# Peptides against a protein of PDB entry 5H65, part 40

Target 1, 294 residues: chain A of PDB entry 5H65
Amino acid sequence: QYLERTPLCAILKQKAPQQYRIRAKLRSYKPRRLFQSVKLHCPKCHLLQEVPHEGDLDIIFQDGATKTPDVKLQNTSLYDSKIWTTKNQKGRKVAVHFVKNNGILPLSNECLLLIEGGTLSEICKLSNKFNSVIPVRSGHEDLELLDLSAPFLIQGTIHHYGCKQCSSLRSIQNLNSLVDKTSWIPSSVAEALGIVPLQYVFVMTFTLDDGTGVLEAYLMDSDKFFQIPASEVLMDDDLQKSVDMIMDMFCPPGIKIDAYPWLECFIKSYNVTNGTDNQICYQIFDTTVAEDVI

## One batch from the design tools (peptide; aimed at target 1 K241)

Design b2_p13_7_s1 (made by RFdiffusion4, then SolubleMPNN; from b2_p13_7, 5 letters changed)
Fold by OpenDDE base, seed 5:
Structure b2_p13_7_s1 (fold): chain B 294 residues (1-294), chain A 13 residues (1-13)
Amino acid sequence: as target 1 above (294 residues)
Amino acid sequence: SSRFASPLLPKPV
């Protein structure tokens, strides 16, 4: 739908909800650090949470590594199992289960590994080689996902997370429902295991100024605004530099606002109630960085 | 500086 440009001073006087097209300068934004702007969002319950730090994952996997793999759950029709005993003081047992497609092991680049008792470092090494890893534990009757506080699927450098509130976990044998056991699409894996996938999102607050008024607009976007996936940016220095470059272009440091570029975007207003106080808030939507900027 | 005329664009609707 086409929207005519509306000045911020007019928008600030109007009731919500409404949609607007604006032309404004980015006076400032927060958070300033990229790693603080990347969050996990549940599409069902709308929970926002922090992306787990490596230190958090280390603790989870260290705890998981204290458990001995159940021999009864090794070598099923779904997967072939290999067991290693580490040379460390604890003699930790690590089980790697190689998921088969119709009884045949796929190529390494299309093979899903289930890892039991692995450290973060070991899991990351395996994910780089096989491109699909699920951290698991021995359940009562089957392998189960280790912990939703950790990734349910690691593909290369991408960690896929699930919502603890909305997920109803099912055992690993439910992967049998997947006809194609080579592509390992995160959404398909999640569905089979009863997981509601979380979405990586950029979360920022933009202070917009068009000379008629100043407005704070919320940005929550996965991959459309920057044309960069929020799911990949934390693990890719080049993508981080690209986002930083874009933001520096919009809001140049050490330069006066008069020299800032004019930005065209869509914003929507909405009502927020905090007790007895009603507030109108604004969100950027259906807006992207121009191709020539990237 | 304002190097680009429109570095941010609305999605075509």
Scores: peptide ipSAE 0.182, ipTM 0.728, DockQ to the pose 0.029
OpenDDE base, seeds 1, 2, 3, 4: peptide ipSAE 0.178, 0.146, 0.020, 0.027; ipTM 0.720, 0.649, 0.599, 0.588; seed 1 fails the geometry check

Design b2_p13_7_s2 (made by RFdiffusion4, then SolubleMPNN; from b2_p13_7, 5 letters changed)
Fold by OpenDDE base, seed 3:
Structure b2_p13_7_s2 (fold): chain B 294 residues (1-294), chain A 13 residues (1-13)
Amino acid sequence: as target 1 above (294 residues)
Amino acid sequence: SSRFASPRLPKPV
C-alpha cells in the first residue's frame, strides 16, 4: 500500500486507528541501555517479560543441582545416560542424557543433551561443545523440563524461553514425536514439550519530531528494524556495537537536533483504555534500517 | 566500509 506523508501535527489531531507514513527526527529514545530494551514476548498472551539475568539462572540451576537424578529414568530408548559425582559439594550428582536418533548417538554438533543437576557454568560449557542442551529434572515417571523460568533449550549462546502462562508442559519422552532428532529446531522442541516459545524483541519508545509536532512511538520488533536478531544481540558484542552505532547515528550525542538525520517510517495509531481514560498511542511498523556499502 | 542509513519503508506489498 501507498501512504502519503503526513505531518505529525495532523496525525496528533486524528482518531485511531490509522496508519501513517512520516518523516521525522528521533529527538530521543528510551531505554538508553540496550540490555533494558531487549524483552521476551509471548505471541499468544502478549505478555512482555524481562530476559532472566545470569544471577536468576544461577539460583534456578543451583536449586536443581540439590536434587538427585532418579536411576530408574536413566538409559531409555530415547537417550543414554552418564552420571558424574562431584568431589566437593557433598558429592553432587550430575546426569547427562544423550538423546539418540533411531537408537544411534548423533555427532556432537547434532546431539541434544538433557542436563540434570548441572550448574549454569557446567551447562554453558556443554552447550559450547554440543549442539543443544535442555535443563531437566527427574519427575515421577519421566524426565521433565526443569523450570520455564530458565531456558527450555540452549543452543550455543542462544537461550530459548517459554511462556509460563500459555505452556502446558509435557514430559521429555514426547521428544520421540520428532522425526528429525539432529537439527533440534526450537519451535519443534517447544511443540513436542507443550511449550509456547517466547520471542526476543526490541522494545523502545521513540520521541519523534518533524518540526510540526512531537509524538512518542512504540517500537516492538524482533529482527526487522535493526536487521539484527534481538535473540542474539545480548550475547554478541559486535551486534551490540552495531545497534549502538545505529542509535548514535539517529541521535548523535553532543550535537543539536537540527543536525540529526531525517527518518522515514510507518507508524500506526491505536486506542488504549485505562478505566475511563482513553489514550491514543503510536507504534512503528514495517520499517527497517538500511545499510549502505561504501 | 558500511554506512547506516535512516529507516526505510519496505517494498510495496
Scores: peptide ipSAE 0.031, ipTM 0.624, DockQ to the pose 0.029
OpenDDE base, seeds 1, 2, 4, 5: peptide ipSAE 0.028, 0.027, 0.025, 0.022; ipTM 0.620, 0.630, 0.615, 0.598

Design b2_p13_7_s3 (made by RFdiffusion4, then SolubleMPNN; from b2_p13_7, 4 letters changed)
Fold by OpenDDE base, seed 5:
Structure b2_p13_7_s3 (fold): chain B 294 residues (1-294), chain A 13 residues (1-13)
Amino acid sequence: as target 1 above (294 residues)
Amino acid sequence: SSRFASSSLPKPV
């Protein structure tokens, strides 16, 4: 794709929708804090939602831990079950179900655990030791996903979330449909369980200025813009530092805009209706940070 | 020099 460069002053006068190539400086951006820029996006209904905080997850798992695992659902052809009773917390029952591949337990680094009655801390400890963890609860006839407000799958430090609106949950035994019960690809797990997976995205507003005009452009991107996965950035200090360094390079604090670097990118315009008011908005697309910045 | 690059642009030869 090739577009001629268009000055912002010309773009601001044109009707939407259109695509443009621009060269501009990043006057400012929002939000300023990285953790505020990371959201969850549904590819089907396009809902944006906040990434749940630790406190939110604590509540969900504490509530789930009030339920006793159903003995009838333990030790199936799909998984072997181990039960613990905590000494504290009034003898809370915790069930760990180890998913088997063709009747054989995989190695820890390939094993999926189904956790019933676990706290966030316990789940996180297990996810660091084992390949994958799914928080579950006892349903009427089968284990079920605990809550879509919590991760449906945890792999190390990565939390995978599903869309409450678009998902039609299926019971855990549907994991039997997976031929490979060792790799536990998030999309495959989601499909088996009827989950529409949410995507981690950077959501930011860039104020762009080329000296002819100023416009705000929306950035919604998972991993292409920064060449850093939005799904990993919140859990990796080095990745956070990298993003911060990039943004500081584009928009350095305490320095005049005249010294800011020029940025080349694609933007698309689109119409937005808010009641009786029509406005034109802009979104950055097909753009990555240059290698000299990374 | 620009700090952003479009993936849709042809790579310079």
Scores: peptide ipSAE 0.032, ipTM 0.665, DockQ to the pose 0.023
OpenDDE base, seeds 1, 2, 3, 4: peptide ipSAE 0.032, 0.031, 0.031, 0.028; ipTM 0.610, 0.674, 0.620, 0.638

Design b2_p13_7_s4 (made by RFdiffusion4, then SolubleMPNN; from b2_p13_7, 6 letters changed)
Fold by OpenDDE base, seed 5:
Structure b2_p13_7_s4 (fold): chain B 294 residues (1-294), chain A 13 residues (1-13)
Amino acid sequence: as target 1 above (294 residues)
Amino acid sequence: ASRFASPELPKPV
């Protein structure tokens, strides 16, 4: 659908909901720090939450590492198990379960590991080598996901999280339902385990000014706006620099707004009720940073 | 030339 350009002064007078095409300058934006703009979003319940920090994960995995792996759950048709006893930390036991494809161990780059009792450091080392790791614990009858406060799947440097509210966790043996046990697509793993995956999103507030009016619109986007995945940006310095460069181009520091570039984008208005107060808010949608800006 | 972010919606032919 094509929309004609509407000035901000006209938009500010109209009722919601509506869609608009605008051309404006980015007067300012918040948060200013990239790590503060990356959140986790549930597509079902729409919960927004912070991405867990390393310190948070350390606590979860340290607690998990206090539990002893159940010998009865080792070496099933689904996986082969190997146990290590650490020299330090009072002889902590770590179990690594190598998931098989039709009874055969895949190559390391396509093998899913289930790790029980591992520290964050150990898990990260394994994920770099095998590219797919699930933190697990011994349940009553089967291995289970360790904790939805931690990643349910780690692939390389990417942490995949699930929604605690919307997920109904199933045991690890449900991975048997996957025909292909080599690709380990996060959505397929999540479905098999009863997890509703959270989405990494950029969440930012843009103050837009076209000379006729000033409007605040928020951006909530996973990978379309910057053409950079929110899921990867926190672990990649080059991607971080790219986002910072884009924002500096839109809103250059130390320069007057008259010299700022124009931003052409779509915004939608919507009604928000805070008690007895009705407010109209705005969101950027279906917009991508142009290649000439990057 | 003005720098801009482009809408994903196709322009009318």
Scores: peptide ipSAE 0.025, ipTM 0.600, DockQ to the pose 0.023
OpenDDE base, seeds 1, 2, 3, 4: peptide ipSAE 0.017, 0.020, 0.022, 0.020; ipTM 0.574, 0.580, 0.595, 0.567

Design b2_p13_8 (made by RFdiffusion4)
Pose (drawn by RFdiffusion4):
Parts: sequence; C-alpha cells; structure tokens
Structure b2_p13_8 (pose): chain A 289 residues (1-273, 279-294), chain P 13 residues (1-13)
Amino acid sequence: QYLERTPLCAILKQKAPQQYRIRAKLRSYKPRRLFQSVKLHCPKCHLLQEVPHEGDLDIIFQDGATKTPDVKLQNTSLYDSKIWTTKNQKGRKVAVHFVKNNGILPLSNECLLLIEGGTLSEICKLSNKFNSVIPVRSGHEDLELLDLSAPFLIQGTIHHYGCKQCSSLRSIQNLNSLVDKTSWIPSSVAEALGIVPLQYVFVMTFTLDDGTGVLEAYLMDSDKFFQIPASEVLMDDDLQKSVDMIMDMFCPPGIKIDAYPWLECFIKSYNVTQICYQIFDTTVAEDVI
Amino acid sequence: NHTEWLNYMTSRL
C-alpha cells in the first residue's frame, strides 16, 4: 500500500544517519573468493578476525599429539578416561574423556568428549557420533583447553571459537558449574571456561546501481540475508553451493547488468568518524529458494 | 536479457 523506493542519487545528497528502502542491481561485489566473506566477530571488543585454516588447525592438533596424557588427570568425578595407543604415528597416544552427568554417562548424543592428541579428522568424526568435543591438554594440575587458536568446542558442523583478547581462560574442572551435562549450550560452555565466544558473520561489500547513482553498501550478518548460518557454512558443502548460487543469481559473471535481477533491501547510512552504508532488515531468501 | 539470465542460471544447475 505505501511501498515506495528511494533512488540512489537522492540518498547520496543527504546526510547520515538515516535509513532507506531501495531497489538496485548488484553491479559488483567483494569478496570475489566467497569463502573469504566468513569472518569471526567478538561482541565484547568488536574486533574482526579470520577463521583459522585447516593447515593452521592441523599444526595445533599434531603439536598436541607430541605431548603425553597425564595419568594423574584421568578418571575424575567429572569424567571417565580412556587411552588408546597407536602404531606408525610417532608413538602418539589419544585420550578421550567422557563427561558424566551426576556420576552417569549420558547417551552418546548428549555426551561431551574431551580429547587429547586427536586429529581434526578424528574430532570431526567424533562430533558426528557424540554431542560435542573440546580439544584439551594435560596442564600442571588439571586438563586445560588445547589452544584458543583452535575451536574451544566442536558441536555438529559448528566450530566455536573464543576471543584471545577478551577471554580469561579457566581449567576443565570448571565445567562442573554447568547446570546439566546433557544440553551443552555453547555460550554456557564458554562462560564456564572463561571464554568470550566469537560470532560468525558474512562480511561483503556490495556495489549497488539503480541507474540514478552508484553506492557501496556493506553486508554484515550471521544468518538473516541468505538464511544460511555463517557458523555452519565453512563446514557444509550444500550451504556453500547455496551461497554460490545466490551470488551468481544477483551478479552473474560475464553477462551484463541489464540482465541482472533487482535487489530489494533497506540500507542505513552512518558516519564513520565520509558516509558509509549497510544493509539491514533484508533477506533475499524469503522470495528466492 | 531475462532469457540470457535464465540460460546462465540453468547452466549452473
């Protein structure tokens, strides 16, 4: 009834901060390599960070495999422990600690594992069969998180990361403070270990063109715009294909802008200290499947 | 233009 759209030339003449409903074609976008759009964002210090690569994580887990699990930290009231020996793996030993709920191991889909000496591949397989996995090492007096450079929790396809600057790391026995040992809410796990969780976000720069003007608008969201979770997309081939197809739909390589579909959206202007723009309250996924 | 766009999108399937 009252759906009207503001041309870009009118927006460029106005001061910030304001909000606009627009319709424009995606002339171009960054990043060209779409996997680089997935960033980690700390809600406490507002820093943006890269997600660690497989090679980075492999280094951490292989380095963890050189250390011997400490027998003194095995079989507590919090967890049962099991050590596996290996062959042709530089004498590696793998410790899996099964976390109990009131002195009883829960079902595998509710059971959290702590693992010393495991590979990324093994941890990912364990994450399918169990509720979740925390990479750990034998500290002086207790089990401790392996490294904040690696995920503090792998749950399903989500690798949860914490902020190195904002976190004050606590040892594993502090998991006793969790209300139960079956739900394993990632924020609750992070609070018990003194970790400030990072948030996954898609970060992209859109160049919008409606024929009256041109404008750069940022995309920064976790799951609204694509209806694809940024927290799952790096570990899910289907979700990656969906992002590829949506961006190929709005901005196909090689063909002209005349043939592109229109992008209906809101944008907000703001002062940085020059005026910048950002997409908000917008989804392409509701009308596109 | 629409036909050209449909052809491109179909090739992506």

Design b2_p13_8_s1 (made by RFdiffusion4, then SolubleMPNN; from b2_p13_8, 7 letters changed)
Fold by OpenDDE base, seed 3:
Structure b2_p13_8_s1 (fold): chain B 294 residues (1-294), chain A 13 residues (1-13)
Amino acid sequence: as target 1 above (294 residues)
Amino acid sequence: SEEEWKKYMESLL
């Protein structure tokens, strides 16, 4: 629908919910640090979660490494298994299960690895060589996902996470239901394993000023606003630089707001109830900043 | 090949 541009002063007087097209300057934004703005969002329960830090993952994988792989679960129709014993780490056992496609081992670029007892470093190295890696543990009757606090799927530098609240985990043999065992689409893997995948999102609060009024608008966006995937930005210095450049363009440090460029965007108002207090809030939607900034 | 994978893994672990 076509929306006329509405001044902020007029918007601030109206009841929610409504949609608006605005033209305003970005007076300020928070958080200022990019890594703080990237969150995990559940599309089902809508919880926002922090992206686990490397240190968090290290602990999870260290704990996993204390458990011995179950010999009974090795070498199924789904995967071929190999176990290594480390020489320098008190005999840590690492099991790698190579998932087969129709009984045949695929090429490394198409192969999914299931790993027991691997460190974060080892897993990351493997993810650079193979298509995907799933950290797993030995269950009673089958391999199972290690921990939803860790990625359920690692593809290159991308860590895919699942929602603990919404997921009902199924055993690894459910991967048999996947027709395509070469591309390993994260959503398909998640579905097979009973995982509700979390989405990487940029979460920011913009203070917008058009000279008639000031309004705070919430931004929750995965890849449209910056035209940069939130899922990739934390692991790519160039993408981080690009986001920083965009933000610096709209909100340049060291200069007055009068010199700021105009930002055109869509915002929607909505009601929030906190106890007895009703508040109207605003969210940016369907907005893409110009790519010519880079 | 499977052997190649094994060798690679041995180099990593």
Scores: peptide ipSAE 0.089, ipTM 0.798, DockQ to the pose 0.011
OpenDDE base, seeds 1, 2, 4, 5: peptide ipSAE 0.082, 0.081, 0.077, 0.080; ipTM 0.793, 0.796, 0.789, 0.794

Design b2_p13_8_s2 (made by RFdiffusion4, then SolubleMPNN; from b2_p13_8, 9 letters changed)
Fold by OpenDDE base, seed 5:
Structure b2_p13_8_s2 (fold): chain B 294 residues (1-294), chain A 13 residues (1-13)
Amino acid sequence: as target 1 above (294 residues)
Amino acid sequence: SAAVLAEYMKSLL
């Protein structure tokens, strides 16, 4: 992808839509807090959603834990089941279903667990030891995904979410369609269960200034811009520090803009209707800052 | 076996 560099003053005078290569300084950005910039995006309906808070998940799993696992759904050709009662005051029934590969239980690092009645804390602990965890509930005739408001798949510290609007949920037995039941690829799991997976994205607004003009550009990016996955950043302090360092580098606090580094990036203009008014907006695309610092 | 893993998991809950 090649475009000739265009000054912001020229861009601001042109009609949309167009694509530009620019060199500008990051005067400011919002939101300032990293956790506020991480969202969930549906690639199909394009809705943006907040990443559920721990408190939200606690409620969902607490509600799920009030339901007793259906004994009829235990121990199928797909999975072996174990049920026990917790020692806490509530005495919850917890069921764990170990998904088999061709009738054989895989190693823990390759195993998919289906958990019924678990708390967030318990599920997270288990996901640290086992490759993959799906929160489930007993349906009418099969296990089903617990709730799309919670992760449909947890792998280590990564929570995978699905779009409520675009997903048409199918029962757990549809995992039988997966030939390899040791490598639980999120997209494959989603497809089998009728889930449209949401994408973690960084969502920010950059105020860009090249000395000829100033414009605001929207950033929506999963892993290209920072070369850091948005899906991992919330659960990794080192990644958070890295993003903060990058932003501080481009927009250092307490320093004049004249000393800011130059950012080279691609932006596209597009029209937005606001009532009867038409405005031109800008979005950053196909940009990696690690490669574009001058 | 699933039973062995389940017992191990129980210790984590």
Scores: peptide ipSAE 0.063, ipTM 0.800, DockQ to the pose 0.011
OpenDDE base, seeds 1, 2, 3, 4: peptide ipSAE 0.053, 0.055, 0.054, 0.046; ipTM 0.793, 0.794, 0.792, 0.784

Design b2_p13_8_s3 (made by RFdiffusion4, then SolubleMPNN; from b2_p13_8, 9 letters changed)
Fold by OpenDDE base, seed 1:
Structure b2_p13_8_s3 (fold): chain B 294 residues (1-294), chain A 13 residues (1-13)
Amino acid sequence: as target 1 above (294 residues)
Amino acid sequence: SQELLQEYMESLL
């Protein structure tokens, strides 16, 4: 939609909800560190969650690795199983289950691996080499997803997470419902397993100043604002540098705000009630800044 | 595919 530009001083006097087009300078933003701005968002319950750190995942997979794969659950119509024993003193058992398509093993690049007993390092190496990996454990009658606190699917360097609150997990045999067992689309896998997938989002607070007034606006965006996917940025140094470059362009360190470039964006106002207090808040929407970086 | 993975797993584990 085309909106006329409105000065911040006028916006600050108006009731919510409304939509505005603004031209302002980015005085400051929070958080300053990129890794703190990337969150997981549930599209169903709208809860924001932290992206698990490597240390958190290490614990989960270490605990999973203490459990021995159940021999009774190996080699089904859905998958062929192989067991390896680590060369370390513990002799840990690692099971890899190769998901078949109509009883046939697919090509390596199209094969989904179910990993039982693997460490984070091992799983990541496998996902880098063989693309699609699901961490699993032996259930009572079937393989099950290991833990929703860990990724339900790892593809290359991308970790796909599910919402604990909204998901109703189903056993691994429910992957049989997928007609195509070669593409392994995350949303399809999630649906088959009863998972509500979480979305990676950038979450930031911008302090905007156009010389007439100062306004704080909230940003929650997956890939439009920076034209960079939030799902990939944490695992790609070049993408991180690009985001940092964009932010430094609009909010350059060491210089006065008078020299800052102008940012054009859309904001919407909305009412927030906190007890007896009614507050008007603002959110950035439908805005791409990458076009200005040309 | 499984043979390739076998070799890889032996090197990994």
Scores: peptide ipSAE 0.105, ipTM 0.804, DockQ to the pose 0.011
OpenDDE base, seeds 2, 3, 4, 5: peptide ipSAE 0.057, 0.070, 0.047, 0.095; ipTM 0.774, 0.786, 0.761, 0.801; seed 2 fails the geometry check

Design b2_p13_8_s4 (made by RFdiffusion4, then SolubleMPNN; from b2_p13_8, 9 letters changed)
Fold by OpenDDE base, seed 3:
Structure b2_p13_8_s4 (fold): chain B 294 residues (1-294), chain A 13 residues (1-13)
Amino acid sequence: as target 1 above (294 residues)
Amino acid sequence: SDELLQEYMESLL
């Protein structure tokens, strides 16, 4: 889209909602820590959530591992089941259910594993070795998703989460509705299980200054702004370094703002009403920044 | 391989 460049001083005087093209310097941004800027966003109810920490997941999976798999739910038309008993004093039962494609077991790199029991570490190791993992528990008549506070699907190092408010969970047998039982696309899995998938997003506040005025603009973006997926950045050191490099380029530490590069971006204004208070806010949209060599 | 999986699971758990 084409918009004429508008100085910030002019924007600050106008009513919302409107869209603008601007050229400004990034005076500062928050949060400064990358891990704090990555959130989960529901596309339906628009709730923002924190990405669960390892400690949170440990608790969930430890609790799940205390439950004994129901023998009656093993070995269905959908999956073949194998049970392991740990060699520790507790003797935990871990069930792995291998989802079949048209009655046959897929290759390991295409196989979906349903894990009943197991620690976070164990589950993650399995997800790295196999294609996909869903943590489950024994329900009354079928396997069920363990907990929406944990990932509903783990693929390699990527954890896929669902919205607790918008999801209406269905039992595991609903995976039968999937025609392709090899690729295990997260959105398809979510749909089959009644899950509204959450989206990883970068959430930041930019303070922008073009010399005529200063405004704060909100950034909520999944993969366009940095051209780096928010879903992958937390588990990839190189991607983290790339984001840090981009931010350092636009907002270099230890130098004056006069030496900062110019940022070209689109912002939209919108009204926020809190009781009697009406405030105009700004959000960055449809903007991509290029990585440059520092 | 079922054997490989078994060995892996036994080593993991």
Scores: peptide ipSAE 0.035, ipTM 0.731, DockQ to the pose 0.011
OpenDDE base, seeds 1, 2, 4, 5: peptide ipSAE 0.035, 0.034, 0.032, 0.033; ipTM 0.720, 0.717, 0.711, 0.723

## One batch from the design tools (peptide; aimed at target 1 E50 T205 L234 D244)

Design b2_p14_3 (made by RFdiffusion4)
Pose (drawn by RFdiffusion4):
Structure b2_p14_3 (pose): chain A 289 residues (1-273, 279-294), chain P 14 residues (1-14)
Amino acid sequence: QYLERTPLCAILKQKAPQQYRIRAKLRSYKPRRLFQSVKLHCPKCHLLQEVPHEGDLDIIFQDGATKTPDVKLQNTSLYDSKIWTTKNQKGRKVAVHFVKNNGILPLSNECLLLIEGGTLSEICKLSNKFNSVIPVRSGHEDLELLDLSAPFLIQGTIHHYGCKQCSSLRSIQNLNSLVDKTSWIPSSVAEALGIVPLQYVFVMTFTLDDGTGVLEAYLMDSDKFFQIPASEVLMDDDLQKSVDMIMDMFCPPGIKIDAYPWLECFIKSYNVTQICYQIFDTTVAEDVI
Amino acid sequence: MKQPKYPVTPYNPF
């Protein structure tokens, strides 16, 4: 009834901060390599970070495999422990600690594992069969998180990361403070270990064109715009294909802008200290499947 | 969209 759209030339003449409903074509976008759009964002210090690569994580886990699990830290009231020996793997030993709920191991889909000396591949397989996995190492007096460069928790396809700057790391026995040992809420796991969780976000720069003007608008969200969770997309081939197709739909390579579909959205202007623009309260996924 | 095994030059949005 009262759906009206503001031309871009009118927006460029106005001061910030304001909000606009617009319709424009996506002339171009960055990043051209879409995997680079997935960023980690700390809600405490507002820093933006790259997600570690497979090779980065392989280095950490292989380095973890050189250390011997400490027998003194095995079989506590918190967890049962099991060590596996290996052949042709530089004498590697893998320790898996099964976390108990009130002295009893829960079902595998509710059971959290702590693992020393495991590979990324093994941890991912374990994450399918069990609730979740925390990479750990034998500290002086207790098990400790392997490294904050690696995920503090792998749950399903989500690799949860913590902020190195904002976190004050606590040892594993502090998991006793969790209300139960079956739900394993990632924020609750992070709080018990003194970790400030990072948030996954899609970060992209759109160049919008409605024929009256041109404007650069940022995309920064976890799951609203594509209806695809940024927290899952790097570990899910189908979600990656969906992002590829949506961006190919709005901005196909090689063909002209005249043939592109319109993008209906809101944008907010703001002062940085020049005026910048950002998409908000917008989804392309509700009308596109 | 797959992330490569080793780091590459990252995208800088700002």

Design b2_p14_3_s1 (made by RFdiffusion4, then SolubleMPNN; from b2_p14_3, 4 letters changed)
Fold by OpenDDE base, seed 4:
Structure b2_p14_3_s1 (fold): chain B 294 residues (1-294), chain A 14 residues (1-14)
Amino acid sequence: as target 1 above (294 residues)
Amino acid sequence: MKRPYYPVEPYVPF
């Protein structure tokens, strides 16, 4: 649907909620550092949380590694188990469970590994080889997800997280409900295990200026705005550089705003109530960075 | 190379 351009000065005088098409310059944005703009968002409870740092994951996996794998839970109809004893660290036991597809072990690139007692480094090495890894622990009657503070699924370099608030975890044997035990679609794995998956999102605040007024617009987007997945950007230097280049183009450092490019985008206004105070906020929507034609 | 922001459909009115 067509929306006429509305100057910011007019928008600032109107009640919410409304949708607008604007043409403005990006005076500034925050956060300036890309890693600070990537968050995890729950589609159910809408909680925003930080992406765990490597140090946080190290602690979780180290704690998990202090617990010995239960021999009774090894080698089920669902998976074949192998146990390694580390030479260092007081003989730490690491269990790797290879999930079978209809009783047959898949190829490495199709095989889901359940890892018990592994360090972050070990898990990452295995995920690079097998492309699908779930950190687990021994429960009373079955293997269970290790911790929702850590990824419930690691595929290559992508860490899939679940919402602690909204998830009702089920045991690993519920993976039996999956018809295809080779593709390991994150949403399917999450559903089987009672996990509400979190979504990686870019979260930024844009200060927009069209010469008639200035407003701050909130950006929360997973992959449409930059045409770059938020889920991949933290682990890919080239994608990071691409986002940085885009932002530098929109808001060039060391250059006066008069030389900034004009940007067209959609924004929607909405009301936020904090106690007795009603504030109108703005969010960018249905907007993407388009490709240049040479 | 990418150019400035551009609106994308669909538009869903309130």
Scores: peptide ipSAE 0.028, ipTM 0.564, DockQ to the pose 0.030
OpenDDE base, seeds 1, 2, 3, 5: peptide ipSAE 0.024, 0.011, 0.013, 0.012; ipTM 0.577, 0.493, 0.477, 0.481; seed 1 fails the geometry check

